# Ledger of designs, part 25: peptides against a protein of PDB entry 6RO1

Target 1, 216 residues: chain A of PDB entry 6RO1
Amino acid sequence: LGKEIEEYIHKPKYCLPFLQPGRLVKVKNEGDDFGWGVVVNFSKKSNVKPNSGELDPLYVVEVLLRCSKESLKNSATEAAKPAKPDEKGEMQVVPVLVHLLSAISSVRLYIPKDLRPVDNRQSVLKSIQEVQKRFPDGIPLLDPIDDMGIQDQGLKKVIQKVEAFEHRMYSHPLHNDPNLETVYTLCEKKAQIAIDIKSAKRELKKARTVLQMDEL

## One batch from the design tools (peptide; aimed at target 1 P17 Q20)

Design b2_p16_5_s3 (made by RFdiffusion4, then SolubleMPNN; from b2_p16_5, 9 letters changed)
Fold by OpenDDE base, seed 5:
Structure b2_p16_5_s3 (fold): chain B 216 residues (1-216), chain A 16 residues (1-16)
Amino acid sequence: as target 1 above (216 residues)
Amino acid sequence: SELEEIYEEALKKAKE
């Protein structure tokens, strides 16, 4: 359900008005989770779809992200990688396609005018960390309906399902269980196993359609 | 096959 909401909020028609300098956003690219970064600016690029000639505008947002130092050395040829949890990393301005934004915060930070100095970029990281300390339950998100003004009925239905799920979760007898964290960890493990099984079954089915099982 | 092994391992984990 969270992913379904993301499919709405990262659409340019909805999120662009909120991509002002200083806006906190989460960036995820496939397996690379950069976590929270700060919008510096955005740009619209004209793109022509190959072979169709149709105009497909690309929206690129420059985001200050905590990157691994190793990836920065190879930045000329390789995409930036997120800093490891145990790594200090370095804040870099990274061009990100808008559809890679996984979350948009209601919080906006002041950013230095000149982000060329390392110290100025690192000061933004300190600001992000300070915000995270102030919000132990997580950095607040923009409300897709109330803040972003999304009127899509499909989104409203998704939100209703999320609210219903949350209500069930908070009303569940285990919610006040002192071992709740352990129970959730076990549930997450079970869910991951279920995903892995489903993935394996899909791959096996695909393989069977092309090759006999004995050839796999 | 490698895919069969992955499936069997995942299935074993799910039964635990």
Scores: peptide ipSAE 0.016, ipTM 0.455, DockQ to the pose 0.011
OpenDDE base, seeds 1, 2, 3, 4: peptide ipSAE 0.000, 0.006, 0.007, 0.000; ipTM 0.306, 0.361, 0.345, 0.316; seeds 1, 2, 3, 4 fail the geometry check

Design b2_p16_5_s4 (made by RFdiffusion4, then SolubleMPNN; from b2_p16_5, 9 letters changed)
Fold by OpenDDE base, seed 1:
Structure b2_p16_5_s4 (fold): chain B 216 residues (1-216), chain A 16 residues (1-16)
Amino acid sequence: as target 1 above (216 residues)
Amino acid sequence: DELEKIYEEALKKAAE
């Protein structure tokens, strides 16, 4: 459901008006989660579709992101990588395709006018961390309907499902149970065991099939 | 069982 919402909000027709300098955005590229960054600017790039010859504009947003120092040394040939959890990293301005924005915050930060100095970029990281401290339950998101004005019925249905789920979760008698964390941990373990069993059964079936083929 | 259902639904929600 969260991913389904992301499929709407990252569309240029919805998000572009909100990509002002200083806007907090979350960036994810495949397995690379950069976390929260800050919009510096965006640009429209002309793109020609190879099959139709039609102009399909690409939207690129420059986002100040916490990157690994290793990726920066090789930046001429390699894509930026997110900082490791235990790494300090370095804030860098990274060009990001708009569809890689996984979240857009209602929060905007003041950013230095000159981001060339490392200290200016790192000051923005401190600001992000301060915002995160103020919002322990997570940085507030733009409302896709009320703030972003998305009128898509599919999105409305997704949101309704989310709200219904949240209502059921919070109304559950065990929600305030002091043992709730233990119960959830047990449920997670059970789910993982079920996955492992399914995997093992598949491997066993494959192994048996191979053995049968070798006996033929 | 109900908590498991909620958890499974939450996992589905996170995956969706």
Scores: peptide ipSAE 0.005, ipTM 0.332, DockQ to the pose 0.018
OpenDDE base, seeds 2, 3, 4, 5: peptide ipSAE 0.000, 0.000, 0.000, 0.000; ipTM 0.292, 0.321, 0.325, 0.319; seeds 4, 5 fail the geometry check

Design b2_p16_6 (made by RFdiffusion4)
Pose (drawn by RFdiffusion4):
Structure b2_p16_6 (pose): chain A 194 residues (1-46, 58-67, 79-216), chain P 16 residues (1-16)
Amino acid sequence: LGKEIEEYIHKPKYCLPFLQPGRLVKVKNEGDDFGWGVVVNFSKKSLYVVEVLLRCAAKPAKPDEKGEMQVVPVLVHLLSAISSVRLYIPKDLRPVDNRQSVLKSIQEVQKRFPDGIPLLDPIDDMGIQDQGLKKVIQKVEAFEHRMYSHPLHNDPNLETVYTLCEKKAQIAIDIKSAKRELKKARTVLQMDEL
Amino acid sequence: AEEEREEAQKEAEERL
């Protein structure tokens, strides 16, 4: 569901109008993410590209690392979420100290909103009048309700058990696909003709 | 909200 919502938000017809300098954006590509960042401007490429400050062809910052902000161009279809907040940015972003200042400014925004950095309502704000997105958002609130209600959500060992469950779940996916092709390979193809 | 959308669209077009 989460990814499905991102695809609607990826549509440039809907998200480009809200990519004003200083907008907070979360980006993820093929798995790894950079946390949150701030946009500077955007233009076409070759698809669209926006230059965004992120925590880090570079890779994202690790959890233990304090991080160093760097501006990088990224494709628009790599934005997972967009916020209602537009934090002020310095005019000349060339200095390192200013880049750290922006990192500290975001750290203060995250404090002003411990419930989470507010996101744009894709319908009330972004204007996605598509009917499919309605049913998606409904399933999200319902499954989030199911998640926080699960006895395991509060358990500190949840991440320890969740990984063993994820491993056991992937092994089972292999068995399913492996059996699928086996049932096919084992099949005699010309028996219906006979 | 509709006016704000129209303004944002106009700004995006000017930038492109």

Design b2_p16_6_s1 (made by RFdiffusion4, then SolubleMPNN; from b2_p16_6, 8 letters changed)
Fold by OpenDDE base, seed 2:
Structure b2_p16_6_s1 (fold): chain B 216 residues (1-216), chain A 16 residues (1-16)
Amino acid sequence: as target 1 above (216 residues)
Amino acid sequence: KEEERKKLEEEAKKRL
């Protein structure tokens, strides 16, 4: 569900109008979670797909992200890496593909006009941390329907499922159970075992089908 | 082949 919403939000047709300077965005690239950064600007790059002749425009957003100091030294050959949890890091302007935006906030920050000085970049980190202190339950997201104007019926159905799930979750007697985390972990283990059983049964069926084809 | 099938069936039975 949350990932299905993300698949709509990160589409250029929906998110580009909201990628103004100072917009808070989350950036995630595979295992690299940069957390919250700030949009500096965006650019349209025309990529010719080498096999279709179609100009599929790549959108690159420059995002001010908290990077590890180690990745900055190797910046000529390696992609920027997120700062370690215990590391202060350094705020750097990183070119990010728009599909790597995992969230877009309703919050916009004032950013310094000149981001060349380290102090100006680090001042933006202080502003992000101040916003995080104001929102202990998390930085507020843009509403995909009301703020972003997404008319997609698939998204509307996903949101309705999320709302119905949240309502059920918060109304459930276990929601306030002090053992909820333990019960949840046991339910996850049970669900994983059920997936593994279904996988093993599929593999067994494939192996039997291959053996029957080799015996024919 | 049949021994690998038996091992997979035993492993599947141990997971059930």
Scores: peptide ipSAE 0.013, ipTM 0.419, DockQ to the pose 0.007
OpenDDE base, seeds 1, 3, 4, 5: peptide ipSAE 0.008, 0.010, 0.000, 0.013; ipTM 0.404, 0.405, 0.359, 0.427; seeds 1, 3, 4 fail the geometry check

Design b2_p16_6_s2 (made by RFdiffusion4, then SolubleMPNN; from b2_p16_6, 6 letters changed)
Fold by OpenDDE base, seed 5:
Formats: sequence, C-alpha cells, structure tokens
Structure b2_p16_6_s2 (fold): chain B 216 residues (1-216), chain A 16 residues (1-16)
Amino acid sequence: as target 1 above (216 residues)
Amino acid sequence: MKKRREELRKEAEERL
C-alpha cells in the first residue's frame, strides 16, 4: 500500500509542479535512506531510449541532503552516501532522479540564495531539525488528492484501503495497550514461524514429488 | 542420487 502510493507521487506528471525550491522531500536510493532533504532546483534532460529511439525525458532534482564526510572525499568516483546516525555529516547538493523521491512534504523552507558556503548549507539542516521538532509525529506529507490533484481511480482505491487499515489499527483494543510492543513482537515471531512451517511443507512436498518420479 | 534425496526428505521432515 505505502509503496503503491509512492509509485503515483513520484511520477513526473504529478510531482514536478511541487518540486519548487525549499520543498522538503525524502530521498531513498536502494538501501541508502538519506531522510529529509530540501529541493534546490529541478531539470528536464532529453534522453533517448537506446533500443527504440523514443524520447524518454529524464527528470533530475537537485536536493540538499545530509551526506557522510567519507563519501564526499570520493565524490569523483563514488555516489554520495547518507550520514550515519552518530555522524554530524555535511549538507550537499545531490542530483537525484525523481523516482528516488519516497515522500514530498507540504512544508517549504526558506533557503539561502547562495549554497556554495558550507555554513549556508548547514543552516538548512538546522531548519529541517526545527521542522522535525514542530512535528513529533513526523513531517506532514502532501495529500495526493487534495494538494496534488491526482484524480487516478487506482490511487483513490489504494488510499481508501490505507485509511480502512489505519482506522482498524487505531480502533483496535491493543492500540493503547502498554504491552503492545511485546504482544506485537510475539505475533511477528508467531507469523514468522508459520511462514517457516509453510516453507518446510512446500520443500517436503517437492521432495515427495521427486521420489515419485524415480519410481517410474 | 536416491540416498541423498532420502536424506534431504528426512531433514525436511525433522524441521516440521
């Protein structure tokens, strides 16, 4: 469900109007979660598909992200890496493909006009941290229907399913139980054991089917 | 081949 919503939001057709300077966005590349960064600018690059000659426009957004200092030393040969939890890191402008945007916030920040000075980039990190303090439950997202104007019926059905699951989760008697984490961890362990039993049963069935083929 | 398949079957039955 959340991933299906992301697949709509990161489409250039829907997100480009909201990629203004100062917009908060979340960036994730494979295993690398950069967390929240700030849009600096965006560009449309003409790309040609190598196999069809069709114009496949590449959308690149420059995002000010908290990067590890180690990845910055190797910036000529290696992609920027997110700062470790215990690392101060450094704010850098990173070119990001639009499909790597995992979230777009309703919040826009004022950014310095010149981001060449390190102090100006680090001032934006302080502004992100101030927004995070104001929103303890998380930085507010753009509504894909009300804010982004997405009229897709597939998205509406996904959102309705999310809302129905959230409502069921929050209305559940265990939601306010002080032992919820313990009960949840026990339920996850039980679910994992049930998956493992199902896997072992499938392997046993395959082994039996192979033995029947050797009796022919 | 038959002995190794029977060992894998026993190992899968001991995991159930």
Scores: peptide ipSAE 0.014, ipTM 0.436, DockQ to the pose 0.007
OpenDDE base, seeds 1, 2, 3, 4: peptide ipSAE 0.013, 0.000, 0.012, 0.011; ipTM 0.429, 0.365, 0.290, 0.392; seeds 1, 3 fail the geometry check

Design b2_p16_6_s3 (made by RFdiffusion4, then SolubleMPNN; from b2_p16_6 with A1K A8L Q9R)
Fold by OpenDDE base, seed 1:
Structure b2_p16_6_s3 (fold): chain B 216 residues (1-216), chain A 16 residues (1-16)
Amino acid sequence: as target 1 above (216 residues)
Amino acid sequence: KEEEREELRKEAEERL
């Protein structure tokens, strides 16, 4: 459900109007979660599809992201990496493909005009941290329908399913149970055991099929 | 026997 919403939001036709300088965005590349960064600018790049010669425009957003110091040393040959949780890191302007935006905030920050000085980039990190402190439940997202104007009926159905799930979750008697974390952990363990039983039954069926092959 | 082995092998490959 959340991932299905992301698949709408990161589409250029929907998100480009909201990629103004100072917009807070989340960036995720595979296993690399950069968390919240700030849009500096965006650009349309001409790309040619290798198989058709058709122009497939790539959209690149420059995002000020918290990067590891190791990625800064290797910046000529390696992709930027997110700062480790315990690392200070450094804010760097990273070119990001628009489809790597996992979230877009309603919040816009003031950004320094010159991002070449490290202190100016690090001042933006302080501003992000101050916003995170003001929103303990998380940085507010753009509403896909009300803010972004997405009219897609598939998205509307996903949102309705999320709302109906959240309502059932928060209205559940266990939601206020002081043992909820223990019950949840036991439910996860039970679900994992059920998967492992299904896999073991499949392997037993395969082994039994091999044993029957010697009798055929 | 051999035809039934080939069918069971195909059914095992389709389930992988």
Scores: peptide ipSAE 0.020, ipTM 0.531, DockQ to the pose 0.008; fails the geometry check
OpenDDE base, seeds 2, 3, 4, 5: peptide ipSAE 0.019, 0.018, 0.016, 0.020; ipTM 0.490, 0.492, 0.471, 0.483; seeds 2, 3, 4, 5 fail the geometry check

Design b2_p16_6_s4 (made by RFdiffusion4, then SolubleMPNN; from b2_p16_6, 8 letters changed)
Fold by OpenDDE base, seed 4:
Structure b2_p16_6_s4 (fold): chain B 216 residues (1-216), chain A 16 residues (1-16)
Amino acid sequence: as target 1 above (216 residues)
Amino acid sequence: MKERREKLREEAEKRL
């Protein structure tokens, strides 16, 4: 469900109007979570699909991200990597494909006009940290319907399912149980065992089917 | 053939 909402939000037709300079965005590339960064600029690159000759425009967002200092030394040969949790890192402008934006905030920051000086880039990190302190429950997201104006009926159905699941989760008697983690881990183990039993039964059925074919 | 079927069945039943 959360991933299905993300698949709507990161579509260029919906997110591009909100990718203004200073917009807070989360960037995630596979296993690399950069966390919150700031939009500097975006560009439309003409891309031609190699197999169809169709113009498939690539949207690249320049995002100021906290990068590992180790990855910056290799920036000519390797992609930028996120700073380790305990690492201060360095703020760098990284070109990011729009589909790697995992979240878009309602918050916009003032950014320095010149981001070439390290101090100007690091000042933006201080501003992000100040916003995070103001929002202990998390940086506020753009609402896909109210803020982004997405009228897609598929998205509305996904949101209604999320709300119905959240309501069921918060109304559950175990939600405030101090043993919730212990009960959850036991339920997860039970669910895994049920999957394993179902897998083993499928393998047994396949083995029986093969044996029936070897008898013909 | 019959004996190889019984072994495969017993191995599959031991995994359940």
Scores: peptide ipSAE 0.011, ipTM 0.396, DockQ to the pose 0.006
OpenDDE base, seeds 1, 2, 3, 5: peptide ipSAE 0.012, 0.010, 0.005, 0.013; ipTM 0.430, 0.374, 0.365, 0.430; seeds 1, 5 fail the geometry check

Design b2_p16_7 (made by RFdiffusion4)
Pose (drawn by RFdiffusion4):
Structure b2_p16_7 (pose): chain A 194 residues (1-46, 58-67, 79-216), chain P 16 residues (1-16)
Amino acid sequence: LGKEIEEYIHKPKYCLPFLQPGRLVKVKNEGDDFGWGVVVNFSKKSLYVVEVLLRCAAKPAKPDEKGEMQVVPVLVHLLSAISSVRLYIPKDLRPVDNRQSVLKSIQEVQKRFPDGIPLLDPIDDMGIQDQGLKKVIQKVEAFEHRMYSHPLHNDPNLETVYTLCEKKAQIAIDIKSAKRELKKARTVLQMDEL
Amino acid sequence: EEEEEELEEKYEELEE
């Protein structure tokens, strides 16, 4: 569901109007993410590209690392979420100190909103009048309710058990696909003709 | 082209 919502938000017809300088954006590509960042401007490429400050062809910052902000161009279809907040940015972003200042400004925004950095309502704000997105947002609130209600959500060992469950779940996916091809490979193809 | 012009107009309006 989460990835499905991102696809609607990726549509440039819907998200480009809200990519003003200083907008907070979350970016993820093929798995790894850079947390949150701030946009500077955007233009076409070659698809669209926006230059965004992120925590880090570079890779994202690790959890233990304090991090160092760097501006990088990214494709628009790599934005997972867009916020209602537009934090002020310095005019000349070339200095390192200013880049750290922006990192500290976001740290203060995250404090002003411990419930989470507010996101744009894709319908009330972004204008996605598509009916499929309605049913998606409904399943999200329902499954989030199911998640926080699960006795394991609060358990500190949840991440320890969740990983063993993830591993055991992937091994099962292999067995399924492996059996699928085996049922095919083991099949005699010309028996219906006979 | 018309859609791009409409998007530029929406961007400019929201930036103000």

Design b2_p16_7_s1 (made by RFdiffusion4, then SolubleMPNN; from b2_p16_7, 7 letters changed; failed a check: too like the target's own chain)
Amino acid sequence: DKEEEEIKKKYEELLK

Design b2_p16_7_s2 (made by RFdiffusion4, then SolubleMPNN; from b2_p16_7 with E5K E12K E15A E16K)
Fold by OpenDDE base, seed 2:
Structure b2_p16_7_s2 (fold): chain B 216 residues (1-216), chain A 16 residues (1-16)
Amino acid sequence: as target 1 above (216 residues)
Amino acid sequence: EEEEKELEEKYKELAK
């Protein structure tokens, strides 16, 4: 459900109007979670689809992100990497494809006009940390319908499912159970075992199909 | 045949 909402909000047709300087955004690239950063600017690049020759505009947003110091030394050849949890890191302006935005906040920060000095970039990290302290349950998100104006019926159905799920979750007798974390961990283990069983069955079926093809 | 047996054993272990 959360991932299905992400598939709507990261689309340029929806998110571009909200990518103003100072907007808080969350950036994730595969296994690399940068967490919350701040939009500096965005640009539209002309891209040609390799197979159709159609002009598909590529949208790049420059985001001030907390990066590892190691990635900064190798910045000429390697993509920026997120700071380790125990690392202070350094705030860097990173060009990010718009589809890598996993969340967009309602919060906008004031950013320094000149981000070349390290101190100016690190001041923005302090501002992000102050916002995080004000919102212990997480930085507030833009509402996809009310704030972003997304009219897609698919998204409306996803949101209705989320609201119905949340209502059931918060009304459930186990929600206030002090053992909820233990019960949840056991439910996750059970779900993982069920996935592993389905995977093993698919692999067995594939192996048998290959053996039958080799015996024919 | 040996790979199928190993997968069947893993499946039996996961199904317990």
Scores: peptide ipSAE 0.020, ipTM 0.498, DockQ to the pose 0.008
OpenDDE base, seeds 1, 3, 4, 5: peptide ipSAE 0.011, 0.010, 0.012, 0.012; ipTM 0.420, 0.399, 0.436, 0.420; seeds 1, 3, 4, 5 fail the geometry check

Design b2_p16_7_s3 (made by RFdiffusion4, then SolubleMPNN; from b2_p16_7, 5 letters changed)
Fold by OpenDDE base, seed 5:
Structure b2_p16_7_s3 (fold): chain B 216 residues (1-216), chain A 16 residues (1-16)
Amino acid sequence: as target 1 above (216 residues)
Amino acid sequence: DEEEKELLEKYEELSK
């Protein structure tokens, strides 16, 4: 359910207005969870699809993310990797495709004007950690309807299902069950698998469509 | 693109 909401939120049509400097965003790339970062800037790149000649604009957001120091040594050739849980890491400005934004917060932070100094970037990490301490139940999200103004009926139906599920979950005796965390983790894993299957099916459909065009 | 212009206008409004 949360992942079905993500499929709407990460669309440029909906999220671009909210990608102001200082906006907290969550970044995930396949198996790499960077967690919460801070938007620095965004840009539109013209991408011409080689096979259709259609302009498919790529939106890239520069995000301050906590990266592993190991990945930064090879930054010219290798993609940045998230810091390990026990690693301090280093805050880096990473170009991220907008569809890799898994969440957008209602919170905006003040960021230093110059992010070239390491100390200025690390100060932003301290600010993120302070926000996380203020919100023990998690950093607040933008409401896709009330804040983002999304009018899609499919999203409204998803939200209604989420709210009904949450209501049932909070009213369920299992809410006080010590196994609740395990059930949540299993539900999140199941939701991840469902997205991965949907993504793989979309890629397979695209690949099949290209193969059919080469046979004509 | 008109849609892009509207998105940029909304971005500017929300950035104030």
Scores: peptide ipSAE 0.295, ipTM 0.849, DockQ to the pose 0.816
OpenDDE base, seeds 1, 2, 3, 4: peptide ipSAE 0.018, 0.019, 0.020, 0.276; ipTM 0.483, 0.482, 0.452, 0.836; seeds 1, 2, 3 fail the geometry check

Design b2_p16_7_s4 (made by RFdiffusion4, then SolubleMPNN; from b2_p16_7, 5 letters changed)
Fold by OpenDDE base, seed 1:
Order: C-alpha cells, then sequence, then structure tokens
Structure b2_p16_7_s4 (fold): chain B 216 residues (1-216), chain A 16 residues (1-16)
C-alpha cells in the first residue's frame, strides 16, 4: 500500500507543483536509498520516444543528497551512491528523475544561495538532522489528497484500506500493552523457528530418500 | 499471537 501511494505521488502531474527549492524529498534508485534530501530546482527536458517519435518530456529534479565520498572519487560518469550508515558522507547536488522520489514532505528548508562551498551543502544536512530530531515518528509527508489535490479514485481506495488497517491495529487490545514489543519479538522468533523446522524436515526427508536409494 | 503476527505481517506488506 505504501508503494501504491508512491506510484501516485512521484508522477509529474501531481508532484511538480510541490518541487520548490527547499522541499524535503526522499530519493530511492533501485537498491540505493539516499534518504531525505532537499530540492534545489527542477527542469523539464525534451525526450523523444524511440518507437513513436513522440515527445515524452522527462522531468529532472536536482536534489541535495548525502552521498558517499567514494562516489566523489569515481569518474564523473558514475552514478552517485548514498553514504553508508557509518559514513559521514558529503552533501551533493544530484540530478534525479522525478519518478525516483519515494516521498515528499510538507516541510521546506531554507537553502544557501551558493551550494558550491562544501560547508554550505553540509549546513543543509545539519538542518535535515534538526528536522528529524523534531519529528521522532518521521518527517511529515504531504497528504496526497488534501495537500497534493490528487483526485484519483484508485488512490482514495488505497488510502481507505490503509486507514481501515491502521484503525484495526491501533484499536487492538494489545496495542497499549507494555509487553507488545516483547510479544512481537517472540512471535517473530516463533515464526523463524517454524520455518527452520520446516526446512529441517525437508532436509530429513531428502536424507531419508537418499538412504532408501542406497539400500535398494 | 497469530493475529498479532498476521497484523504485523500485513503492516509490513502494506509498507512494502
Amino acid sequence: as target 1 above (216 residues)
Amino acid sequence: EEEEEEIKKKYEELLK
């Protein structure tokens, strides 16, 4: 359901009005999660569909992202990589296709006018970290209906399913149980043990089949 | 316990 919502919000027809300088956005590219970055600007690029010759406009957003220092040393042709969890990284302006935006925040930050100095870029990282401290439950998202004005009935059905699920989860009698985290951890361990028992039984059955073949 | 595991699994599936 989160991914289904993502498939709506990253569409240019919905998100472009919200890609102002200073907007917080999340960027994901395949297995690379950059986390939260800040929009610097966006541009419309003319693209031609290879099969039809039709103009298919590409939208590129420049996002200030925390990148690995290794990606800085690699040739100007290599894609930027996210900073490792243990790495400080460096904030860099990265051109990102708009469909790679996994989330858009209601929060906008002030950005320095000149992002060429490393210190100016790193100051934005400090600002992101300060916002994250203020929102321990996560940086607030734009509401796709109320803030973004998305009228799609498919999205409305997805949201209704999320809300109905959340309501059931939060209304559960154990939701306020101080042992809930312990119970969940025990349930996960029990589920893993059940998987391991099923795998061991399969291996035992294979071993018995091999032994029966050696006795024939 | 099974209901909680189903809820958690559904939540993880919803977040995916």
Scores: peptide ipSAE 0.007, ipTM 0.368, DockQ to the pose 0.018
OpenDDE base, seeds 2, 3, 4, 5: peptide ipSAE 0.005, 0.005, 0.006, 0.006; ipTM 0.297, 0.354, 0.381, 0.348

Design b2_p16_8 (made by RFdiffusion4; failed a check: too like the target's own chain)
Pose (drawn by RFdiffusion4):
Structure b2_p16_8 (pose): chain A 194 residues (1-46, 58-67, 79-216), chain P 16 residues (1-16)
Amino acid sequence: LGKEIEEYIHKPKYCLPFLQPGRLVKVKNEGDDFGWGVVVNFSKKSLYVVEVLLRCAAKPAKPDEKGEMQVVPVLVHLLSAISSVRLYIPKDLRPVDNRQSVLKSIQEVQKRFPDGIPLLDPIDDMGIQDQGLKKVIQKVEAFEHRMYSHPLHNDPNLETVYTLCEKKAQIAIDIKSAKRELKKARTVLQMDEL
Amino acid sequence: NLETVYTLAEKKAQIA
């Protein structure tokens, strides 16, 4: 569901109008993410590209690392979430100290909103009048309710058990696809003719 | 339609 919502938000018809300088954006590509960042501007490429400060062809910052902000151009279809907040940015972002200042400004925004950095309502704000997105948002609130209600959500060992479950779940996916091709390969093809 | 939306968004970005 989360990924499905991102695809609606990826549509440039809908998200480009809200990519004003200083907008907070979360970016993820093929798995790894850079946390949150701030946009500077955007233009066409070659698809659209926006230059965004992120925590880090570079890779994202590790959890233990304090991080160093760097501006990088990214494709628009790599934005996972867009916030209602537009934090102020310096005019000349060339200095390192200003880049750290922006990192500290966001650290203060995250504090002002411990419930999470507010996101744009894709309907009330972004204007996605598509009916499919309605049923998606409904399933999200329902499944989030199911998640926090699960006895395991609070358990500190949840991440330890969740990984063993993820591993056991992938092995099972292989067995399914492997059996699937086996049932095909093992099949005699010309028996219906006969 | 998309090009119109882009040009309006670009203007708003310059103002901002």

Design b2_p16_8_s1 (made by RFdiffusion4, then SolubleMPNN; from b2_p16_8, 11 letters changed)
Fold by OpenDDE base, seed 2:
Structure b2_p16_8_s1 (fold): chain B 216 residues (1-216), chain A 16 residues (1-16)
Amino acid sequence: as target 1 above (216 residues)
Amino acid sequence: ELDEIFEEAKKAAEEA
């Protein structure tokens, strides 16, 4: 269910309008969870599909991510690795395929114009950490329907199933069916995403108020 | 459609 929402939001058709500089995004590449990073820019790259010869454009987003220092010492050819939990890491601008965006926040940060200095990149990490402190229940997400304008009936059905499941979870004590754990972990992740969307809408209203209050 | 979305998103991102 969370994965099903992810399959919509990471599509270029839906996410490109929200990839403004400073947008908080979550990046996951296979087993590597980079957590929250900040969009720097995005680009379109020409790609030729090997099987059809058709031009299939790849959308690449440059994201400022917390990377392991070990991955930076290895030549420009190695894929960046996320910083270890115990590691400070270093913020690096990493080119990421748009489909590797696992979440998009409603929060947009100010970023330095020059990200070449390490201190400028590390300042953004401090800003991310401050946002995370302000949102103990998680960084607020964009609503796929209300914020991103996704009209797909499949997504609407997915969200309705989440909301109906949440409502049923609160109205009926879910019997401890062990098959419910897998559905529950998917539905908890999705219920958490929908709660996170509803809480994020409430917190976005507060966050716009809080970000406006810090500019006063 | 994607090209238009991309160009509009680029313009919006540069103005933002």
Scores: peptide ipSAE 0.485, ipTM 0.922, DockQ to the pose 0.687
OpenDDE base, seeds 1, 3, 4, 5: peptide ipSAE 0.477, 0.461, 0.478, 0.479; ipTM 0.919, 0.914, 0.918, 0.921

Design b2_p16_8_s2 (made by RFdiffusion4, then SolubleMPNN; from b2_p16_8, 9 letters changed)
Fold by OpenDDE base, seed 5:
Structure b2_p16_8_s2 (fold): chain B 216 residues (1-216), chain A 16 residues (1-16)
Amino acid sequence: as target 1 above (216 residues)
Amino acid sequence: ELEKIYEEALKAAEAA
């Protein structure tokens, strides 16, 4: 469900109006979670699809992200990597494809006009951390309907499912259980076992299908 | 062997 919402909000037609300087955004690239960064600017690049010759515009947002110091040494040849949880890291302006934005906040920060000095970039990290302290339940997101004005009926159906899920979760008797974490961990283990059973059943079905083909 | 894995997984699920 959350991922299905992301597929709408990161579309250029919806998110570009909100990619203003100082906007908090979350960046994820495959396995690399950069967490929260700050939009510096965005640009439209002309791109030609290699197979069709059609002009498909690429949208690149420059985001100030906390990067590992190791990635900075290799920055000429390698993509930036997120700072480890225990690492201080360094704030760097990273060009990010718009579809790699996993979240867009309602919050906008004041950013220094000149981000060339390291101290100015690191001051923005302090500002992000201050916002995170003010929002212990997480940095507030833009509402895709009310804030972003997305009228897509598919999105509305996804949101309704999320709201119905959240309502069931918060109204569940276990939500107020002091042992919730223990019960949740047991439920996760049970769910994992159920996945493993489904995997084993699929493998068994494949093996039986192969045996039937060898008998033919 | 796959049947054993399946039976073990089933027993683990019933015990949970």
Scores: peptide ipSAE 0.015, ipTM 0.441, DockQ to the pose 0.009
OpenDDE base, seeds 1, 2, 3, 4: peptide ipSAE 0.007, 0.006, 0.000, 0.000; ipTM 0.376, 0.348, 0.336, 0.337; seeds 1, 3 fail the geometry check

